# Ledger of designs, part 162: peptides against a protein of PDB entry 8YR4

Target 1, 309 residues: chain A of PDB entry 8YR4
Amino acid sequence: PRGSPALQLVVLICLGLMGLERALNVLVPIFYRNIVNLLTEKAPWNSLAWTVTSYVFLKFLQGGGTGSTGFVSNLRTFLWIRVQQFTSRRVELLIFSHLHELSLRWHLGRRTGEVLRIADRGTSSVTGLLSYLVFNVIPTLADIIIGIIYFSMFFNAWFGLIVFLCMSLYLTLTIVVTEWRTKFRRAMNTQENATRARAVDSLLNFETVKYYNAESYEVERYREAIIKYQGLEWKSSASLVLLNQTQNLVIGLGLLAGSLLCAYFVTEQKLQVGDYVLFGTYIIQLYMPLNWFGTYYRMIQTNFIDMEN

## One batch from the design tools (peptide; made by RFdiffusion4, then SolubleMPNN)

Design b2_p23_2_s1 (from b2_p23_2, 18 letters changed)
Fold by OpenDDE base, seed 2:
Structure b2_p23_2_s1 (fold): chain B 309 residues (1-309), chain A 23 residues (1-23)
Amino acid sequence: as target 1 above (309 residues)
Amino acid sequence: SSFLEEFQRLSEALNAANLAAES
């Protein structure tokens, strides 16, 4: 943000908190591993109690797993409210200034309330997209890269390869299936608008419909339009279930391959029991942001399709 | 977007007409 040193400092603090979240995403599984190893070795109570207390504190800072957002994420979100409000207001003022520069014919041809609603939806969509890219997409990609590096350095190179292949296949299938699903969503939205158009036209002409006793005919035409809409809605919803199931299968296969390989290395005494728990915990932790990625990529596509209409 | 606002205005006008027919 140009012109406010206070907002620039808030952005730098938010970036620092994002870096801290990345460090917590590595440390929390490591401390959980250490607890399992200390329990297996029957370590002294003082070492175990310190490690458990440190793990719980780090887990409170991170959040996740229990459905609660972490303290660091909540603090980042709270600080970002002022930056988001500044960005939103700047986009709204740019749209408003641009609308005033448009010709009188454009202002006479459009109702002012419609233009404001398009501007508000456009501003919300752009600001939401930008916040999503900065706070969910970039951090998720960073966590994947950090995960590949960590598993390649501290585990066998085969673990880094499994995580790389699993995450690459997950992202590729998410994009491909979501692009395929967008066709069904566009067809659904077009049929929804056409069904609503027929209902409005029938209701505006209610006197003519009543005069000709055509109420049963208009109801049957509306029923046919609803059945056609529901057929497209079913395809959209079924394609979403297919996306979620495909994502679950890819993560399940990656977890299976990595868990079997980890179990094999534990039997060969190359890894400890805690390293098996670390792998499972870390993969599940990487999956949570990716599941949100599929939800928000759908939200982005919705907002883009809703801006094209 | 015009169509949704016209539908919302029509739904509000129909709700206002139904409220006026119930009163």
Scores: peptide ipSAE 0.000, ipTM 0.257, DockQ to the pose 0.014
Fold by OpenDDE base, seed 5:
Structure b2_p23_2_s1 (fold): chain B 309 residues (1-309), chain A 23 residues (1-23)
Amino acid sequence: as target 1 above (309 residues)
Amino acid sequence: SSFLEEFQRLSEALNAANLAAES
């Protein structure tokens, strides 16, 4: 935003906080490893207590439960509210200005409230999509790259390869299955709109339907439309379960392969017990943002399909 | 459909312009 130096500073602070989140994503598993190693070695209480306290503090900054946000992420989100409000207002004013220029032709169509609602939905969807891309997609891709580099440098190239193959397969299958699912969702929404239009038309023409005693015929036509809708809804819901299960299988196989390899290297005394725990913790930590990715990609596609109708 | 496509194109163009103005 070229207009306010204060907002530019807030954007730079938010980018700095995003960099800090990436550092925490590496440090938290390392400190957890160190705790497990100190416990295994029966280290002195003072060293253990310091490492545990440091870990808990870093974990507070990171967060990282499903639905739990860390202090750094919360601070970033709080600071970003002003930037989002400025961007939203600028988009709203540009749309309003454009609608005002178009309004002489368009006010003749009497749908002023409908286009304002479409404009509001469009702006909200776009601003939400951008915020999602910048704060979830890009950071997750960065964490994957950092993870591959970290495991390749500090463990073995095989661990970096497992993470690369697992995440590449996960992303590819997520995109492919989501594109496949979009066809079922479009068909479902089209059939829902057709079923709703038929119900409204039947209710508006209720006097004619009653005059011809066609009530049973209209009910049967509505029933057929519902059955057809439910068949499409089932395909949409089943495709979602298939997506989630496919994602779970890919992560499970990656976790299995890497955990077995790590366990083997621990038995060969090439790695410590804490390194096994680090690998498992780090893979689970990478999975959490990716699970959100599948949910938001659905939300994006929903908003796009709802804008096509 | 045509107005929504134009609005979507305008929204994408405004987004691209905002992204280009934030870089």
Scores: peptide ipSAE 0.000, ipTM 0.310, DockQ to the pose 0.016
Fold by OpenDDE base, seed 3:
Structure b2_p23_2_s1 (fold): chain B 309 residues (1-309), chain A 23 residues (1-23)
Amino acid sequence: as target 1 above (309 residues)
Amino acid sequence: SSFLEEFQRLSEALNAANLAAES
């Protein structure tokens, strides 16, 4: 972004955060190894608890699954919204200016394509929604139930309770925050449609715009409409980052509570070092499908709102 | 393909790549 030193600084910060993510990807396994070694050596509880707490904090920064939901990744995505919006707006204005140079014949072909695209979006959305419910939602709920039963039967009942509370809180917050986000998304889609309608109307009146040499005025009106849209898009995208960070926090607290309790039971010789590894791995495995659940539930809501308009 | 269709494909591919990088 050549024109804004602030956006250049944001790009440099985002590159620095990407470097930090790579450092975390190396540090997290090292701290995990150190926990396993301290458990094997029967190290004092104080050193073990500090190492576990430090590991969970680093894991919170990294994220549980693909790393995309970690605090560092969420901060990067949040900062990148402004860079993306600047790039999008610049390209949209270049296209709009270029379309005013093109002949009226280009617009006559677009009306047929837009009606077909609405129909294809409707049908693909319903089919995608059904496939997603059957192949992702039901298996994920089954895996959570199996996890609660497994930890309640083969571990202490306290582990089953931690998983139950963590997953129940995760699902509840996911639903509540997603319903809250739907308002921002509806407002964004309404403003997007209004911005597109203005672009189409300006280009249908191309002959009149060219006759009055009003191309610069129509470009400025379109820029104002894009800025208004981007204000709503920012709220939608920022609310998504907030959802992902809230989810990461809930899983991080569950991982902290369960990892400390597991480490304590290993020190008391009630559990083996392998059971600590199992618990941490299993919680991360439950988190990966749930993160996908949040992403696809968002796609479903998009497609449902796009069918309602 | 018109420049707009290529841009829309590029924007959809960029959004899909951002979604795949967020995934």
Scores: peptide ipSAE 0.000, ipTM 0.363, DockQ to the pose 0.021
Fold by OpenDDE base, seed 4:
Formats: C-alpha cells, sequence, structure tokens
Structure b2_p23_2_s1 (fold): chain B 309 residues (1-309), chain A 23 residues (1-23)
C-alpha cells in the first residue's frame, strides 16, 4: 500500500508471520516424530517432558494446522484488519468513481439501492478473495512445495512424488468438480431469485389477490417454485458432498500409499517409527488448509454468481 | 456482463497492484 508506510510495515510483519507459520508447519511434525522416537527408546523423563512441552507450545502457535486458529495466524489476522480496511475502502472508492462515470441512462434504468447492493457484494467478494488467496491459498501451496522438498530430501524421492501426485490430483479435482458444481449453484440461485420475486410480487399485489380470492392459487404457485428450488438445491448440496468425498478419497489414497511405503522403510530400518508418524501427521496437516480451499472457492463462486443476477 | 467484466478487471488490477505493492 503506497500511501502509508505504517501499513507497509504491517504487511511486512504479516509476511514475516506467514513465514513463521511455514516454519511451524515443518517443526511441529518433527517434534512429534522426536516424541515418538524418545518414547520408543525409553528416553529419560526430563528429555521427554521438555520435548513434549516444546511440541505443545509450537502446536499452540500453529493452531492445529487449520491455518486460522493458531496464535500466529490470529495475530496476523488482527494486524491485517487495517490493511484489509484500506484495501476495501480503495475498492469501494474505485467502484463509486466508476459508477459516477457511467451514463445517465444506465443510472435511470436501475434502482440506486440495487446498484449499491451490487457494489457492496462486489467489494466484499474482491476483499474476501484477496484475503483468501493471500492467507490460505498461497500458504497452502507453499506448504505443499516445502513438503515435497522435505520428503524428497530427508526420506526418499518416492515420498516427494507421492505428495506431489496426491496434492496435484487433489487441486485438479477440486477445481474441475467445483467448476462442474458452479452450474448447479447458478441454476439454484436463479431459481431462488425467481421464487423470491414471485413471493414479493404476490405480497405487493396482496389487495388484488384478496379481491380475486386467488390466495390458494398463489400459494400453490409458490409451492411449485419451492419444490423446483429444492430440486436444484439438492443437486447443489449433493455435488458438494461428492466434492468433499472425492477430496477425502484422494487424501486417503495418498496417505495409504505413503504410509505403506513408510512402514516398509521402517521395517528395513531405513526410517524410524517416528518418521512414519511424521508422514501421517504432515499429510493430515496439509489436508486441513486444502479442505478450507474447497470451502472458500465455493464462497468465491457464490459471490460472483450473486453479482451476475 | 460488462459490469462484471469490469469488476473482474478491477479485481485483477487490484490483485496485481497488491502483488506489485508487496514486491
Amino acid sequence: as target 1 above (309 residues)
Amino acid sequence: SSFLEEFQRLSEALNAANLAAES
């Protein structure tokens, strides 16, 4: 943000905190590995207690791998509020300026309240998208890359390949299934708006409906519109369950393949028992932000579809 | 359509400007 050196410093601090989150995402599984190895070796209580205490402290800073619940993430989010407010205001002013440049015919053809609602939805969508990309997508991609490098260097190239294939397939299927799902969501939202418009029209014409005793007819038309909406809602919701299940299957297959390979190398004494636990912990930790990816990509698409209508 | 395309262009330009302000 070129207009405030204070906001630039806050952005740099937030980027530094994001780097710290990436370091924590590697360290937490390593400390958990070390606990398992110390337990296996029957190490002295003092060494174990220090390692466990350090792990719990690092886990508190990380926030369980959700990327949103950790102390570092919460601190970053808190500091980012001012940057987000600056960005939002800048978007709102750009939209408002653009609205004033539009022809008088465009303004006369639209209700001012509808235009403002589109502008507010648009601003919220853009700001939400940016925040999501910066705080969830980019960090998750970084964690995947770090994971591939880590497993390729410290385990075997096969582990890096499994993580790469699993995450690439997960992302690809998430995009493809979500784009497919967008059609059902657009159809649902269009039918929702049509159903709502009928309800509003019937209520605005309440006196006319009363005069003609057409209440039963309007209720039946509204029921038919609701049934049609619910049929589209079911397709949208079922497509979401299918997305989530597909994601879970991809992660499950990656976890299975990597866990079997890790178990094999542990039996050959090339890896320790803790390394098996590290792999499983790290894959699950990568999954949590990716599960949010599917949720926010859906939110993005909602907001864009809600702007088209 | 045109407003959405301009909004997408504004979003992309803002994203590019934020990325360019982070570099």
Scores: peptide ipSAE 0.000, ipTM 0.333, DockQ to the pose 0.017

Design b2_p23_2_s2 (from b2_p23_2, 20 letters changed)
Fold by OpenDDE base, seed 2:
Structure b2_p23_2_s2 (fold): chain B 309 residues (1-309), chain A 23 residues (1-23)
Amino acid sequence: as target 1 above (309 residues)
Amino acid sequence: SEFLKKFEELSKKLNEERLKEEA
């Protein structure tokens, strides 16, 4: 972004974090392979525990395979909010200024009813999305229950307990943090609607604005409204990053506890190396639908709040 | 709903003004 050295530095940091995400995508599988090799070689517990801990730490930084919910990705997303807001504000002000430079005939010739029809189609698409989300949420909960039963029957009861506690804590924190976020989203949507209404009123009064040569004044007033909106948008987006990071932390702790316990039982010859691989794979498989669940629940809440407005 | 109502009212006013200019 031209004119803000601070935002330029943030962009460079975000690019560096993107490079780190790519490095993690390579390192995580390597460390996973190293764990399998150490288990196969019956390596000392201290070396194995260090490698497992390092793997889980790297996996925490990466997130659930896609990297979309990893610490590094969350940090990048958090830092990028200010850059996105700067860019959005600049584009919106350019569009608004350009609209005030257009002829009166262009403003009068536009069918405002067509814009409404697009909004109504958007709302109908949202209702269809809600149904899709319910049909994805129920299977995800079923997969969790099946997973708990599987680990309780085929592994030690301790594994079933770890999965149960991890998934229960994940779901509980997802609900609680999402409810906490709802207030920021409602405030954001209210301010967005107010900002749009002011822009529409200014454009509808285009003749009056032109008559008084007040285009610069209306642009500045719109800029102030956007800044107020972006303050609320930042809270909404930052709260989303916090949700994702909280989810990542819970899964990371569950993966750490379960992976260490599994590795220990493999060293005691109670489990096989294949069981360790199975546990790690299965936990990651359970995490992926849950990550989507958090996104779906957010979309449901979005749509519900957007329908209330 | 209130924003949609205001937008519908504004759309109606704009259509009424356009109909007055075409008349």
Scores: peptide ipSAE 0.000, ipTM 0.239, DockQ to the pose 0.011
Fold by OpenDDE base, seed 5:
Structure b2_p23_2_s2 (fold): chain B 309 residues (1-309), chain A 23 residues (1-23)
Amino acid sequence: as target 1 above (309 residues)
Amino acid sequence: SEFLKKFEELSKKLNEERLKEEA
């Protein structure tokens, strides 16, 4: 972005973080291999514990295997909010100013019916996403229950307890943070609708705006509305990053506790190296669908609110 | 969540597409 050195620095940092995500995608499998080798070689506990802790830390930075929900991705997303807002505001103001420069013939040819069809496509996409979430969330909850039972029966009861506590805390925090962020989203949506209404009113009154040469006034009023919207959008987007990071932290702590305990029991010859691989893989597999739970919960709430209106 | 982000990005893209198509 020309004119803001601060935003340019943020872009460079975000590009650096994207490079770090790629490095993590290579390092995480390497550290995992190293753990398996150290377990096979019956390495000293101190070396093993350090390597396991380092692996879990790298996995926390990466997230659920794709990097999309990891700490680095969350940090990148958080920093990118201001860059996106700057770009969005610039594009919106350019479009709005250009629309006020267009001929009356363009405004008269405006088909409001196309705008409604886009609204309907949006709603249909949301409904499709809801169905997809239901089909992913229900199996994931079943997999959690099956996992708790499996780890309690075939592993030490402590593993079942770790999974139970981790998943219970994850679900609870997801609900609590989602409830908290719903306030910001409602405020954002209300301000978005008000900002759109102002743009539509200005465009419907195009002849009056041209008659009074008030294009600059309408652009400034629209800019102020966008700035107010972007203040609320930032809170909504930042609260989403906080949700994702909270989820990542809970899973990371569960993975740390369970992986250290697995490694310890392998050193004590109570578990096999394969059991360590199983536990780590299973927890990571549970993490991917669980990320959708926050969306599911919010969408249920939105549908209930939309049904009450 | 990645999905919440994709949904917010999709809702935002849909809103940006609505804004681009309302424009």
Scores: peptide ipSAE 0.008, ipTM 0.388, DockQ to the pose 0.036; fails the geometry check
Fold by OpenDDE base, seed 3:
Structure b2_p23_2_s2 (fold): chain B 309 residues (1-309), chain A 23 residues (1-23)
Amino acid sequence: as target 1 above (309 residues)
Amino acid sequence: SEFLKKFEELSKKLNEERLKEEA
């Protein structure tokens, strides 16, 4: 971003975090291999526990298989909000200023309604996904139940309990944080509509604006409206990062507890090394659909809020 | 006009980026 050294620094930090994410994508499999080797060699518990704890910490930083829910990714997304807002605001102001300069040709074409319809078509595409989302929620819940049953039957009942508690806590926190987030999203959408209405009113009154040479004044009023909107958008986006991070923490704690318990039972020769690999793989596989569930629930809630407005 | 097309492409890219960040 030209003109803000602070935003340039944020971009450099985000690039550094992307580099760190790439390093984590290599390190996590290496540490996982090392755990499997240490389990196979029947290494001392202290070395095994440190390696498992280090693995889970690295996995917490990385997040799920896509890395999108890891602490590093969440931090990157959080820092990027300001860069995105700066870019969006600059583009919107350039468009608005250009539309005021072209106002005579634009008004003669009555294309105001067409620009609004293009903005609204972006929202209507989300409504068609609602049915697809419902068909993904049920399978995800089924996979969780199957997972709990599987771990309860084939592993010690303690594993089933850990998975049950982890998934129940994950779902509960997802709902609670999403309900809390709804307030910020409603406020954001209301301010977005008000900002859009101001832009439309200014463009419809372009003759009056031209007559008074008030284009700069209308652009400044629109800028102030965008800044108010971006304050609410930041709260919405920051609340999303908080949701993702909370989810990552819950899964990280579940993975830690279960992985340590698996490692302990392997050292006691009650489980095989393959069972440790199975547990870790299965928990990660359960996490991926749950992350999508959080996205789907967020999309469903967005559509409900957008239907109420 | 070319400007509206560029705006539509930019809006589409921004929405695709939003969809990718929300996914």
Scores: peptide ipSAE 0.005, ipTM 0.370, DockQ to the pose 0.041
Fold by OpenDDE base, seed 4:
Structure b2_p23_2_s2 (fold): chain B 309 residues (1-309), chain A 23 residues (1-23)
Amino acid sequence: as target 1 above (309 residues)
Amino acid sequence: SEFLKKFEELSKKLNEERLKEEA
C-alpha cells in the first residue's frame, strides 16, 4: 500500500507471521518426533514434560494443520483485513474514475446495475487474486520446497525424491484436470444463462403465450433446457469428484511409498520410530493446504478472467 | 425489470454461496 506507513508496517508484520507459519510447519513435526522418541527411550519425565509442553504451545500457534485455525494464521488474517480494505477501496475508486471517463454512448448502451456489477466483480477479483497468491499459493509452494530440503538433509535423499515426485505430480495433475474441468464449467454457466434468458423471455411474453395457448410448449422447452443444464452440471460435479479422487490417489501413493520406506529404515535401525511419525505428520500437513489448491487455482483463473472483462 | 434484477442478484448470490460451500 503506497502512502500509509502504518499499512506498510502491517504488511511487513503479515510477511513475518507467514515466515513464522513456515517455521512452525517444520518445528511441530520435529517436536512430535522427539516426543515419540523420548517415550520409546523411556526418557526422564522432566525432559518429556518440557518437550510435550513446547509441542502443545507450538501446535496452538500452528493450529489444526489447515492453517486457518492457528493463532498465527488468525492474527495474520486479522491484520490483513485493513490492507485488503485499503486495496479494495483503491481498486473501486480506480474503476469508478475510469467509468466516469468513458463516453456517454458507452453509458447509454449499458444499464447502471450491470456497470456496478462489473465494478464489484473487478474489485473482488483483484483482492481475491492478491489474497490467494500471497496467503495460499506462495506459502504452499514454500512449504513444499522446505519439506523437500528438510527430508533431503535430515532423512535419506529418497524421501526428498518421493516428496518431490508426489508434489510435482499432484500440482501438474491439479492444473491439467482443473483446465479440463473449466470447459465443463463454462458450458454449464453458458447453458444456465441461456435457460434463464428463455424463462425471462417466456415470462415477458406472457400475454402472447396466453393468446396462443402455448403454455405447455413453453413449459416443455424450459424442461428440456433444465435437463440440458443438469447434464452439464453433472459433468462439472463429476469432474470435481475425479479431481479430488486423483489428488487423493497421488497423495495416498506418496504416503504409502514414503511410509513403507520409512518403516524399512526403522527396521534397519537407520531411523527411529519418531521419524516414521514425523514423515506421516509432515505429509498430512502438506496435503491439507494442497487439497484446496485446485479450488485456489480455479479461483485465480476466474479472477483473472473477471479482471480482463 | 426490478424483479428480474433482484432474481439475477439472488441467483448470483446463491451461486456465490454454492461456490463458497464447494470451496
Scores: peptide ipSAE 0.005, ipTM 0.359, DockQ to the pose 0.023; fails the geometry check

Design b2_p23_2_s3 (from b2_p23_2, 19 letters changed)
Fold by OpenDDE base, seed 1:
Structure b2_p23_2_s3 (fold): chain B 309 residues (1-309), chain A 23 residues (1-23)
Amino acid sequence: as target 1 above (309 residues)
Amino acid sequence: SSFLKLFEELSKKINEENLKKEE
């Protein structure tokens, strides 16, 4: 962004965080290999516990393997909100100013109605996606139940309890934080609709605006409306980052508790090294559907709010 | 983010299919 050294610094930090994500993608498998080697060599518990804790910390920074839910990704997304808002506002003001500079003949040619119709078609496609989401939520819940049953039957009852508590806490926090976010999203959507209505009214009254040379006044009113919208958008987006980070913490705590317990049972010769690998892989597979569930639940709520408006 | 992008791509595909049904 030209003209704000603070936003340029934020872009550089975000690029640095992207480099760190790439480093974590290499380091996490290396630390996992080191745990498997230490378990095979029957290394002392203190060295094993420290390596497991370090692995879980690195996995917390990386997230669930896609890089989309890790602490580093959440921090990058949070910092990027201001850069995105600056860029969006600049593009919207350039488009709006350009539309007011266009000839009357362009506005009379129904293109304003076509742009509105494209926006309305975008909202109708969301309703068809709601049915697809409902059909994907049920299988995702089934996969979670199957996972809990599998751990309860094939692992010690303590593993089943850890998974059950982590899944229950994850689902509960996802629902509660998503309901809390709904208030910010409703306020954002209401302000977005009001901002769009003002832009449409200004463009429909183009002849009057041109006659009074009021283009600069309408652009400044639109800028103020965008700034007010972006204040609400920031709260919505920041609340999303908070949700993702809370989910990542629950995942991290579950992975820590389960990995330490599994490593302890391997040191007591109750489990094999292969069982540790199985547990780690299966936990990661269970967390993928959960991450999708949190996204689906957010999308269902979005579409309900968008249907109320 | 990946799912929102997949959703945007799916929404775009549905819009492209709906545009092809109106032709």
Scores: peptide ipSAE 0.000, ipTM 0.310, DockQ to the pose 0.023; fails the geometry check
Fold by OpenDDE base, seed 3:
Structure b2_p23_2_s3 (fold): chain B 309 residues (1-309), chain A 23 residues (1-23)
Amino acid sequence: as target 1 above (309 residues)
Amino acid sequence: SSFLKLFEELSKKINEENLKKEE
């Protein structure tokens, strides 16, 4: 983006954050290995606790293994919203301006409804995903229940309680924040449809626009509609980043509490080093499908809203 | 024809990026 030094700086920061994500992907396994080695060597609690805390902090920055849910990836996604919006708006305005520069013969030969159909094909693929989502939500809830039972029986009731509280808080916050986000998404979709309708109306009235040399006026009116849309899109996208970051924080706190407690019990010889590895792996494995649960719940809720209309 | 292909490719890329953001 040559026209804004601020957006160029944001792109450079996003590239720097992508480099940091790659560094975290190497560092997190190294710190995890170091914890396993320190547990095997029966290292002093202070060194172990520091290494565990550092690992959980790095894991919070990285996220649960899908490169989209860590603090660094969320920050990158948040900063990228403005770059994407600038690029999208520039492309849309260039397209719209070019359409108004085309000959009358090109407009008369095309039904404006075909441009509408290309965008509607993107929405119809969503309905086939709903059945797949239900088949992922139920197994995920089953895996959580199995996990709570497993940790309560084979480790200690405290581990089962940590997993229960973490997953319950995660699910509750996912639902509440998703319901809050739905308002922004509805407003965004309504403004998108209104912006699209203005573009269609301008293209249907192409002869009149050409007759009055009003192409610049229609482009400006479309620009204003895009700016209004992008204001709502930003709220929707920023609310998604907030959801993902809140989810990452809850899992990070659960992982911290459980990993410290597990490390403590390993130092007391009540658990084995393998049990620490198992706990950390299992919590991360539970997190992966739960991260999709927010998308799934939103998709289900959107289709229920679209069925009410 | 080239412009509609560009719009279809852009729409596909936006949908693939939206699918990858939902992933």
Scores: peptide ipSAE 0.006, ipTM 0.325, DockQ to the pose 0.020; fails the geometry check
Fold by OpenDDE base, seed 5:
Structure b2_p23_2_s3 (fold): chain B 309 residues (1-309), chain A 23 residues (1-23)
Amino acid sequence: as target 1 above (309 residues)
Amino acid sequence: SSFLKLFEELSKKINEENLKKEE
């Protein structure tokens, strides 16, 4: 963004955070390997506990292996909202201004076929999201239940309890925060439609706007409407980042508690090193589909609210 | 997406107005 030094700084910070994500992607596996080695060597508990805590902290910063919902990625996504909004607004104003410069003949020559294609994309997106819910959400819920049963039967009951509490809290917070976010999303969509209608009406009255040389005035009114929309969009997007960060925190706490407990039982020779690897792998495997759920649920609610209007 | 949607409604309204001018 050439016009705002503040936004340029935000872009540089976001690039720095992307560099940090890459560093975390290397460090997390190294710390995990170190834990496995220390467990194999029967290292003293203090060294293990410190290494496990450091690993879980790094994993919290990274998120679910891909870095998509870690603290660093959430912070990047949050900061990027303003950059995206600036870019979107600039593009929208440029195209709107350009549309007012176009000839009446260009406006009259438009065909309905573009409308149909966007409607088809909307429908295809909804169908894809429903398929995702059926093929990823339901299996993930089943895997959680199976995991609770497995850890309760084959591990100490405390592991099953940790997984149960972690997943129950995760699901409950996901629902509650998502319902809360629906308010901001409805307000955003209503303002989007109003901004859209205003721009359409201005472009339909293009002859009148040209007759009065009012193009600059209409562009400014459209800019104000976009700014109002972007204020609501920011709340919607920021609430999603808050959801993802809350989810990451819950999983991080569950991973910490379970990993420390597992490491302790390995030091007491009640569990094997393989059991620690199993627990960590299983929790990460449960988290991976759940992480995508937040993104897909966002798309479902967009399409659902767009269908209710 | 918002701009594509704008183009879509504009195209729809223009086509509806053109259909009304051909009647």
Scores: peptide ipSAE 0.012, ipTM 0.351, DockQ to the pose 0.013; fails the geometry check
Fold by OpenDDE base, seed 2:
Structure b2_p23_2_s3 (fold): chain B 309 residues (1-309), chain A 23 residues (1-23)
Amino acid sequence: as target 1 above (309 residues)
Amino acid sequence: SSFLKLFEELSKKINEENLKKEE
């Protein structure tokens, strides 16, 4: 971003975080291999516990299978909000200024209603997403139940309890934090509609704006409306990052507790090394659908709010 | 985001129509 050294620094930090994500993608599998080797060698519990804890910490930084929910990814996404807003605002103001520079004949020849109709087609695609989401929520809940039953039957009851507590806490926090963020989304949408209405009104009154040579005034008024919108958008986006980070923390704690317990039982010769690998793999597999569930629930809630306005 | 997409589509259509008028 030209003209803001602070935003340039944020871009550099985001690039550094992207590099760190790539490093984590290599380190996480290495540490996982090291755990398997230490379990096979019957290494001392202290060395094993340290390696497991380090692995889970790295996995927390990386996030789930796609890395999209990891701490580093969330931090990058959070920092990038300001860069995106700067770019968005600059593009919007350039287009708005350009529209005011166009000939009166261009504005008179185009029905502003056609411009609105293009926006409404974007919203209709959202209803198709709702049906797809409902059909994916039920399977995701089934996979969780199957997972709890599987761990309760094939592992010690303690594993089933850890999975149950982790999944129930994840779902509960997903709902609660999503309901909490809904107020920010509603406020954002209301201000977006108001900002859009102002821009449309200014463009409909193009003749009057040209007659009074008020183009600079309308651009500044639109800038102020965008700044107000972006203040609400930031709250909405930051609340989303907080949701993702909360989910990642619950996953990380569940993975830590279960992995340490599994490693302990392997050292006590109650479980095999293969059981540790199975547990870790299966837990990660359960978290992937849950991450989708959190995305689906967010999308459903967003669509309901976007349909209510 | 909807408004940005709308502006991008408008800007594309404006540019396509201006290109067609220069032709």
Scores: peptide ipSAE 0.007, ipTM 0.323, DockQ to the pose 0.014

